# Peptides against a protein of PDB entry 4AID, part 56

Target 1, 242 residues: chain A of PDB entry 4AID
Amino acid sequence: FDIKRKTIEWGGKTLVLETGRIARQADGAVLATMGETVVLATAVFAKSQKPGQDFFPLTVNYQEKTFAAGKIPGGFFKREGRPSEKETLVSRLIDRPIRPLFVKGFKNEVQVVVTVLQHDLENDPDILGMVAASAALCLSGAPFMGPIGAARVGWVDGAYVLNPTLDEMKESKMDLVVAGTADAVMMVESEIQELSEEIVLGGVNFAHQQMQAVIDAIIDLAEHAAKEPFAFEPEDTDAIKA

## One batch from the design tools (peptide; made by RFdiffusion4, then SolubleMPNN)

Design b2_p13_5_s3 (from b2_p13_5, 6 letters changed)
Fold by OpenDDE base, seed 1:
Structure b2_p13_5_s3 (fold): chain B 242 residues (1-242), chain A 13 residues (1-13)
Amino acid sequence: as target 1 above (242 residues)
Amino acid sequence: MKIESIDVLEALK
């Protein structure tokens, strides 16, 4: 097995992006680690469009499996079958910024699956899952115009905090999740307690600046480990309007 | 199993 690994220091924590060890049957697969939190992202896409497909069939599924719950206090046996509120929310947080980055006219089925393998109770796997999903898509050969980066920003003791721990978040006046490309913010989700618009906008800018190191790390991983791009030519729809 | 750190490969260029 040829294993490619990128390691960066990010917000005072080690981020590791690894490919080639697990899920080799996927088009893209990334094992991402921050602290002792570990996620596996897989990307799979159909090599043909279904007849009569009129929309882009992207599915994103974030899951916190019960085997990781042996380290998560209060992991009740989730009955196999219905996502939790968190799993539903994080699946949307991943979907929102990646969906517009697929080449226009691509209507092959795409499935992104993010699985939490380990949780350290300090580092939330949601941001790590967003990063891992972006990396898995960039490795897949799908016509995806990523990468995206992602960051959580807190406001603790009058300062921005990048990817606050679950304990630091209890004291934070802001829970700001940002996703974007190198050039643009694609998604903002925020819960805010009595903060000015200036502080919030500054938090978005801080997140976008801090995610550049992650974007660069995904690009570097893709340069060394990406599959050949899937040959996709969109049908020239401009010829039908004449 | 070969592990190739990209950071190590860059430092060797």
Scores: peptide ipSAE 0.009, ipTM 0.431, DockQ to the pose 0.018
Fold by OpenDDE base, seed 2:
Structure b2_p13_5_s3 (fold): chain B 242 residues (1-242), chain A 13 residues (1-13)
Amino acid sequence: as target 1 above (242 residues)
Amino acid sequence: MKIESIDVLEALK
């Protein structure tokens, strides 16, 4: 059992990224915790391309599995069911920033599964799921040019708030979800109430700044726990033009 | 090769 753990303070909360205890059969697996919200991200990729595969077959599946002891708000007991609206939305929030970061020409099947294991009713597992998925991919050896970080930004009492609680979000004039690399914003999703563009743009910048600590934490975890990179050479036709 | 869905419940056992 080679368990690696990275712990950081992030927005006044402890973020823990752990690998090597759970889901060892995955190419990458990360147990991420913030407060008492816990998610497991797994990344699995095919070691060959399917004949005739013309698109990149990335599947991201976020799941709020209700374990018998906790009702996740909006999570009904479905042992087998179509994803909820929330699960579908969060799956897209995770997919959007990671999809463009795979090496061009890589058309091996990739499956990212994020499962909510615990929900504290304060920390939304979506941001944590984004972080965990990024970390799991970085550990997997897949040709993924991450990590991504993610952050939610609120606007409460005339200030930015990093990853507001569900209660703080009731007072927030902004729900801004940002994902990005160290160098770039990859995704913005925002709901705003009568805020200036300046405040929103400032929120994107704030998010991008605040996610650097998460990016650094994923890098540090990967340096200690990543699998050997999968030997993938894109065909010359798919070569990234420098 | 089908990527078998990692059953998280099996991965927790």
Scores: peptide ipSAE 0.007, ipTM 0.436, DockQ to the pose 0.020
Fold by OpenDDE base, seed 3:
Structure b2_p13_5_s3 (fold): chain B 242 residues (1-242), chain A 13 residues (1-13)
Amino acid sequence: as target 1 above (242 residues)
Amino acid sequence: MKIESIDVLEALK
């Protein structure tokens, strides 16, 4: 077993990114832990384009499986077959920032699956799922121009809070989810209660600053564990000059 | 509750 692990302190919590233990059949696979919340992200991509494929076929699936449901707030035994509203929302939160980072002209099928394995009732697995999906893609060899980082920002007692607990979020006037690269913000999703635009923009900047440590952690993991880049040559008409 | 999804990618176009 060639197990690679990166551990950082992030927002006063231990973040662990691990690869090489599970899901070895995937192109990339990351077991991510924050507190006692645990997710598995897997990335798989087709090695050829389907004949007549005209769009980029990226599928992102976030799943809160029933074995974790004993610790998921509102986690009733979901009937197999349709994602919940939460699973649909989080799948979209992961999809949005990663989709634009694939090399233009790449139209091979890509599947990202994030599975919640454990929930601690404090750390929401959505942010951890975004980080794990980014890491799994960076390990996969897919033509993905990541990593992305992600962060949730709260506003509690007149201050920004990085990745507030579910209990701290009850007192928060802001639920701000940000995802981005080292250089750019890619996605913002926000629920705000009577806050100024200045505070919200400051929250985006705070999130982007705080996610740099996660981006660096994914890069360090990828340097030690990434597969060889998939040989993809875009057609000359789709060659983005870097 | 307005969920304003600011796709920053749509704002950068």
Scores: peptide ipSAE 0.011, ipTM 0.537, DockQ to the pose 0.066
Fold by OpenDDE base, seed 5:
Structure b2_p13_5_s3 (fold): chain B 242 residues (1-242), chain A 13 residues (1-13)
Amino acid sequence: as target 1 above (242 residues)
Amino acid sequence: MKIESIDVLEALK
């Protein structure tokens, strides 16, 4: 097994990104750990476009599977077949920032699957899932102009908190999820309790600054473990309008 | 191509 691992300290927690141990049949696969929360992200893309494909067929699926529920209080038998509201929301949180970063004109099927393997009841798998999905795409060879980083920002006792625990979030006046590239914010999602726009904008900037360490960690992992870039030439769509 | 089941439990053993 050619196992590559990147470890960083991030928000007072150890973030581990690992590839090469599991899901080797995917184009990219990353096992990501923060605290005792563990996710597997896989990226798979078709090597050809389907006949008549007119849109970019990206599917993102975040899953908290029943085998992780052995440590999750209330993990009673999710009926196989329908995502929870949380799984649907987190799938969208991952989709939103990554979708615009694919090379224009790429219409091959892309499937990103994030599976929660373990939950520590402190670290929410959503941010970890966003990071892992970004890393898996960067490793895949897909024409993805990432990485993205992601961060959650809380507001506790008049200060920004990076990736607050589920317990700290009960005291937080802000649940701000940000995703971005090195250069740009791509997505903001926020729930806010009576905070000024200035504090929220400061939270976005704080998130974007704090995610750079994650972006750099994904780049370093990709330099050592990425597949060869898929040869994709966008069709000159300007030649069809003449 | 849907990856329906990554047998993650077998791949972690």
Scores: peptide ipSAE 0.006, ipTM 0.442, DockQ to the pose 0.018

Design b2_p13_5_s4 (from b2_p13_5, 6 letters changed)
Fold by OpenDDE base, seed 3:
Structure b2_p13_5_s4 (fold): chain B 242 residues (1-242), chain A 13 residues (1-13)
Amino acid sequence: as target 1 above (242 residues)
Amino acid sequence: MKVESIDVLEELK
């Protein structure tokens, strides 16, 4: 197997993006690691549109499998087949920033699956899942105008903290999740406790600056391991306004 | 099984 690995230091932690070891039947597949938290993202897309397809059929499924339930707090309450509230929320956090970045008029079925394989109880798999999903799409050959980066920002002891641990988050006055491209913020989700708008806006800017290293790491991985781009010509939407 | 670190390939350029 040809395995490509990119490693960066990110917020005082090692981020590893790996492809080519597992899930080789997917269009894109990335194993992402931060600390001892490990996620597998897979991207699969249909090579044709279904007749009469009128919307873009993107599905995003974040899942924490029962095999990881021995290390995931609350994993014992998962009945097989129904997503938890967390899995539903994280699936939306991944969907929101990636959905607008598909080429306009692309209506082939796309499935992104993020599976938590290991959890260290310090690093939340959600940000890692967002990064891994972005990387898997960039490797897939799908007409995706990524990468996106993602970051969580905390406010602890009067400072911004990049990707706070689950324990640091208990002392944080901010839970700010940001996703974006190199050039633009695509999504902000925030829970704020008595902070000024200036501190929150500064947190968005901090997140967007800190995610550039992740975007660059995904680009570098894609330069070495991406599939050939799927030949897709967008419908000329300028011809419909005449 | 070949594992290629991209980081090592960049240091060799």
Scores: peptide ipSAE 0.049, ipTM 0.670, DockQ to the pose 0.018
Fold by OpenDDE base, seed 4:
Structure b2_p13_5_s4 (fold): chain B 242 residues (1-242), chain A 13 residues (1-13)
Amino acid sequence: as target 1 above (242 residues)
Amino acid sequence: MKVESIDVLEELK
């Protein structure tokens, strides 16, 4: 097995992005670790479009499997088959920033699956899942104009905190999730307790600055482990609307 | 099983 590993220090924690150990049948696969939280992201895409496909068929599935449930807060034995509310929400958090970054006219099926393998009770798998999904797409050869980074920002003791622990989040007046490219914020989701718009906007900027190290780490991993880009020529459908 | 740390490959450039 040829395994590529990128390691960075991020918000006072070690982030590890690894490829080539598992899920080798996927177009892209990344094992991401932060603390003792571990996620596997896989990206798979169809090599052809279905006849009559009118929309981009992207599916994102975030899942917290039962083998990790003994360490997941509120992870009562999820019956296999229906996503929890959390899994549904996190699947949308991953979907929202990545969907616009696919090349226009690409209508091949894309499936992103993020599986929580381990949870440390400190680092939420959602941010790690967003990062891992971005990395898996960048490795896949799909016409994805990523990477995205992601960050959670808290507001604790009058300061921004990057990726607060679950315990620090109990004291946080802000749960701000940001995802973006190197150049642009693509998604903001926020739960705010009586904070000014200025503090929230400052949190978005802080998140976007702090995610650059993750974006760079994904690029570096992709330079060493990405598949050849899938040959895709967008149909010139924009030439008919001028 | 070969594990290559990219960080070590960058330090060697």
Scores: peptide ipSAE 0.081, ipTM 0.683, DockQ to the pose 0.018
Fold by OpenDDE base, seed 5:
Structure b2_p13_5_s4 (fold): chain B 242 residues (1-242), chain A 13 residues (1-13)
Amino acid sequence: as target 1 above (242 residues)
Amino acid sequence: MKVESIDVLEELK
């Protein structure tokens, strides 16, 4: 087993990105840890397009398995078969920033699966899941123009807080999730309580600055552990419209 | 099982 590990300090917490231990059959697989919250992201892509495929078939599935919920108060045995509202929302949260970053014309099936393996009840696995999904895609060899970073920003006692704990979030006037590349914000999702647009925009900028360390960590992991890029030449579809 | 910490590999360069 060739296991590569990148570790950074991020928002006063240790972020660990690891590949090569688990899910080795995937194109990319990353075990990400922050505190005692642990997620596994896997990326798998088809090596050919399906006949008649007219859209990009990206699927993102975030799941909080019942065994990770064994410490979550109120984590009753979810009937296997329907995503929770949270799982549906987080799946979209991961999908939104990554979808535009695939090479135009790529229509091979891509499946991203994020599985919560452990939850510490302090660190929400959604941000960690976004980071892990980004890393798994960068390792996969898929024609993905990532990485993305992600961050949650709170507003507590008149200050921005990077990735607030679930307890700190109870005092926060802002739940701002941002995802982006090194150069661009790709997605903003926000719940705000009577805050000015200036504070919210400042939060987006703060998030984008703070996620650079994560982007750099994913790049470094990819330089050491990525598969060879999948040879994809987009058909010049502009030549068929002439 | 070989575990390589990238951070340690960078310090050795």
Scores: peptide ipSAE 0.044, ipTM 0.633, DockQ to the pose 0.018
Fold by OpenDDE base, seed 1:
Structure b2_p13_5_s4 (fold): chain B 242 residues (1-242), chain A 13 residues (1-13)
Amino acid sequence: as target 1 above (242 residues)
Amino acid sequence: MKVESIDVLEELK
């Protein structure tokens, strides 16, 4: 198998992005690792639009499967069929920043699936899942104008902390998740305990600065492993106004 | 199974 791997140091942790080992039937597939947390992101898109399709049919599914159940808190007996609250929230965190980055008029079905394969009980797989989903889309050939990066920011002992561990988060006055492109913040989600707006805005800026290394790592991976871009011409919407 | 690190491929350019 032709396996491409990008490795960076990110917030004092090793981030690994790998493609070509698993899920090669997908349009894009990335194994992402941070610490001992491992996720698989897959992107699949339809090569044609359904007749009469009026909206962009993007589906994002984040899942914490039973294979990691020995390391996933509360994972021991999820009944097959309904996402947990966490899986639903993280699916939305991935969907929100990627949805607006598809080329306008693209209405082919797109499915992004993020599967947690391993959890270390220190590194939350949500941020890693956002990064992996971005990378899988950039590899797919879909008309996606990414990459996005993502970061979690904590506030511990009067300082910003990039991607705090689950133990550091107990002492954090902020849980700030940011996603963006190289040029723009696309999504902010925050839980804050008695912090000034200045500290929160500084946290958004810190997150956006820190995610650039991840964006660059995804670009490098795509330069070496992306499929040819899918030939998509948007229907000329100007021809309907004459 | 060959694994190619992109970092190593960049150092070879």
Scores: peptide ipSAE 0.084, ipTM 0.689, DockQ to the pose 0.018

Design b2_p13_6_s1 (from b2_p13_6, 7 letters changed)
Fold by OpenDDE base, seed 2:
Structure b2_p13_6_s1 (fold): chain B 242 residues (1-242), chain A 13 residues (1-13)
Amino acid sequence: as target 1 above (242 residues)
Amino acid sequence: MRKISQEFPPPKV
């Protein structure tokens, strides 16, 4: 097995990105671990466009297998919301920052699937799923202008907290999810309790700074394990405005 | 509680 692994310390936790063990039939596949939370991201893309395809057919599917929640000795952690509502929201959190980063004119089917394999009840699979999806796309050879990083930022006891635990989040005045490239913030999703705009903007900046280590880790993994880039010539869309 | 949801397009290269 040609297994490539990147390990970093990230917000006081070990992040592991691994490829080459699981889902080898995908174009890209990454097993991501933080604490005892484990996700598998797979990226698959069609090698041709369907006849009459008029839009970019990207599908992102985040799923929590019932068995991942069932390995917890101590009862069903029903997070607030139906599993399907959470899965829908997280699928959108992953979709939003990655969709704009595909090369313009690429209309081949792309499927990103993030499967939660294990949950430790401390580390949220959503951020880990965003990171894993980004890594899987970078390994796939798809015309994806990533990586993206992602981070959750809390505000606890008058300080920013990177990727707060589920328990720390109960005390947090902010749930701020940020995704971006090395150079730019791509997406912000937040719930805020009576915080100044300065604290919120500082949280976005903090998130973007803290995700650089993840971006660098994905790049390092891709340098060692990425497939050859898919030969895609973008349609010269500037020729239609003459 | 205030909610913020924003997208920023990538820089046009």
Scores: peptide ipSAE 0.374, ipTM 0.879, DockQ to the pose 0.832
Fold by OpenDDE base, seed 4:
Structure b2_p13_6_s1 (fold): chain B 242 residues (1-242), chain A 13 residues (1-13)
Amino acid sequence: as target 1 above (242 residues)
Amino acid sequence: MRKISQEFPPPKV
């Protein structure tokens, strides 16, 4: 197996991005680990569009498997076949920042699947899932103008905390999820308790600064493990309707 | 509790 691995220190934790061991049948596949939380992201894309396809058919599916459910709060009754509210929400958190980064006119089916393999009860797999999905897309050869980074920011004891633990989040006045490229913030999702707009804006900036190390790690992994870019020529017809 | 949900378009390349 040609296993490529990138390891960085990120928010006082070791982030590991690995490819080449599992899911090699996908266009891109990344195993991401932070603490003992482990996610597998896979990206698969069709090599042609369907006749009459008028929209970009991106599907993002975040799932927490039943074998991990014994270590996941609320996991006791994941009925096979319907996403939980959490799985639906996290699927959307991953979808939102990646969807705009596909080349305009690309209407081939894209499937991103993020599977939680292990949960340590400290590190939420959602941020790790966003990072892994970004990395898997960058490895896939799909016409994706990533990477994105992602970060959660807490406000604990009057300071910003990068990717707070589930226990630190109980004391946090902010749950701020940010996703972006190297150059721009793409998405903000937050729940805030009695904080100034200045603290919130500072949290967005802090997140965007802290995700640069992850973006760089994805780029470094892609330089060593990415597939050749899929040759895509947009049909000129979508240029006229702007 | 305040909720903020925002999306920003990619930079115009």
Scores: peptide ipSAE 0.383, ipTM 0.878, DockQ to the pose 0.757
Fold by OpenDDE base, seed 5:
Formats: C-alpha cells, structure tokens, sequence
Structure b2_p13_6_s1 (fold): chain B 242 residues (1-242), chain A 13 residues (1-13)
C-alpha cells in the first residue's frame, strides 16, 4: 500500500488528507479527517464519452450512512434510498464550485461520492466533504482545473470564526460557506442574521485567505500521489459555430 | 434571516 498523507493545522484543528489505503479502485480517493469527523471522497471518470452525450455528465453524491448515525441525531430515521435535505444541499455545495473547473468540451461521465464515515457532533462533514472531493478529483487524473478550497465562517462575539463547531454555530450570526481556487472565489452560500454587507464581504475574504492552506495541502498531496493526467484534447468547438 | 447564494465564473486562464 502506497499511503500518502498530508496533515495541516487549520482553524485550530488538525486536518488530515490521506490516500492509498481505501477505495483504491477509484480514479481518486481521499480520506479526510478533522477532529473525529471522517469522510471518504471518491472520484471516478469514464475514459470515453458515451455516444450522443451532449452535456457534461457530472454527478455529486454526498451521503451520511446510517452506521455513522449511531451518534448523529435523527440518523436512525433515514429511509433507505432518498437523500435527506442536508445530503441534497451538501451535494450541491460540492457540485457548484467544481463543475465549472472541468476542461471545456470534456463530456465523459464523472462521479464524485462523498461518504461520511464518522461524525464527532462538533465538526460538520460538509466542508470536510468539499475539501475531500477537491482532493480526490486532483488525484484522479481527470481534466479538473482545481483544487478548490472551502471554508465555513461564523460571526461569534463580533469576530470571524473559521469552521465553527456545531455548538459555536448556535451563537453565530452568520453561516457563510465559501469555495474557491487559489486565485478566486467560486461560490458563496450564506445565512445571515442582521449583519452588514461589509461584515459578509470581510467573511468571504477571510474564508478565501484561510482556505489557501487547504489548497496548498491538496497540491502537495497531488504532487506525491496524483495519477497521470488523462490525455484529453478538447475538440475545437469554434469550428461548430460556423 | 437573509440568504445569499452566489456563483462566480472561474478565472479565465
């Protein structure tokens, strides 16, 4: 087993990104840990386009499996087969920033699956899932122009808090999720309680600054563990506009 | 409660 691991301190917590131990049949697979919250992201892509494929077939599935639900309130009542509202929302939070970063003209099927393996009830697996999905794509060899980073920002006692705990979030006037590349913010999703646009914009900037360490950690992991890039030449789509 | 949902295009390489 060729196990590669990157460990960083991030928001006063240890973030671990690991590959090579689990899901080795995927194109990319990352086990990400923060506190006692653990997620597995897998990326799989088809090596050919399906006949008649006219759009980019990206599927992102975030799932909190029932075996992790021994600690998760409400996990006992997940009806088999339908994503929860949370699972649907987090799947979209992962999809939104990654979808535009695929090379134009790439129409091979891509499947990203994020599975919550453990939840500590302090660290929400959504941000960790975004980071893990980004890392898994960067390792896969898919024509993905990542990495993305992600961060949650709270506003507690008049200060920004990076990745607040679920308990700190009860006192937070802001739930701000940001995803971006090294150079740009790609996505903002927020719920705000009577805060100025200045505080929100400052939160976006804070998130983008704080995610750089995660982006760098994904790059370092990819340099040591990525598969060879899939040879994809985009069709000259300018010729079809004639 | 105000909700904000925004997407930004990737930087042009």
Amino acid sequence: as target 1 above (242 residues)
Amino acid sequence: MRKISQEFPPPKV
Scores: peptide ipSAE 0.377, ipTM 0.878, DockQ to the pose 0.856
Fold by OpenDDE base, seed 3:
Structure b2_p13_6_s1 (fold): chain B 242 residues (1-242), chain A 13 residues (1-13)
Amino acid sequence: as target 1 above (242 residues)
Amino acid sequence: MRKISQEFPPPKV
């Protein structure tokens, strides 16, 4: 097995991105670990467009599978079939920043699946899922102009906290999720108590700075493990206007 | 509680 692994320290935690051990049938597959939280992201794309496809058919599915018999908050076997409100929200958090980064005119079916394999009850798998999905797409050979990074920012005791634990979040006046490329913020989602706009903007900037190490880690992994780019020539849509 | 949800298009290459 040709296993490629990147390890970085990020927000005082070890982030590990691994490929080549599992899900080899996918175009891209990444096992991501932060603390004891573990997610698997897979990216699969069709090698042709369906006749008459008018929109970009991207599907993102985030799933918190209860394989950890013991410590998923809520302890109930969620019946197969309907995403929880959390799973629906996190699927959208992943979809929103990646969708605009596909090459214009690419209308092949793309499926991203993020599965939570383990949860430590400290590190929320949503940020890790965003990072893993980005990495899986960068490895896939799909015409994706990533990577994206992601970060959660808290505001605790008058300071920014990168990827605060679930316990630190109880004391946080801000839940700020940011996703972006190396050069730009792509998405902001936040719940804020009584904080100034200056503190919020500072939190966005802090998140974008802190995600650079993750972006660099995805690039390094992709340089060593990415598939050959899929030969996609955008149809010259300007040639139909002559 | 204030909610902010924003999306920014990619930089025009």
Scores: peptide ipSAE 0.384, ipTM 0.882, DockQ to the pose 0.822

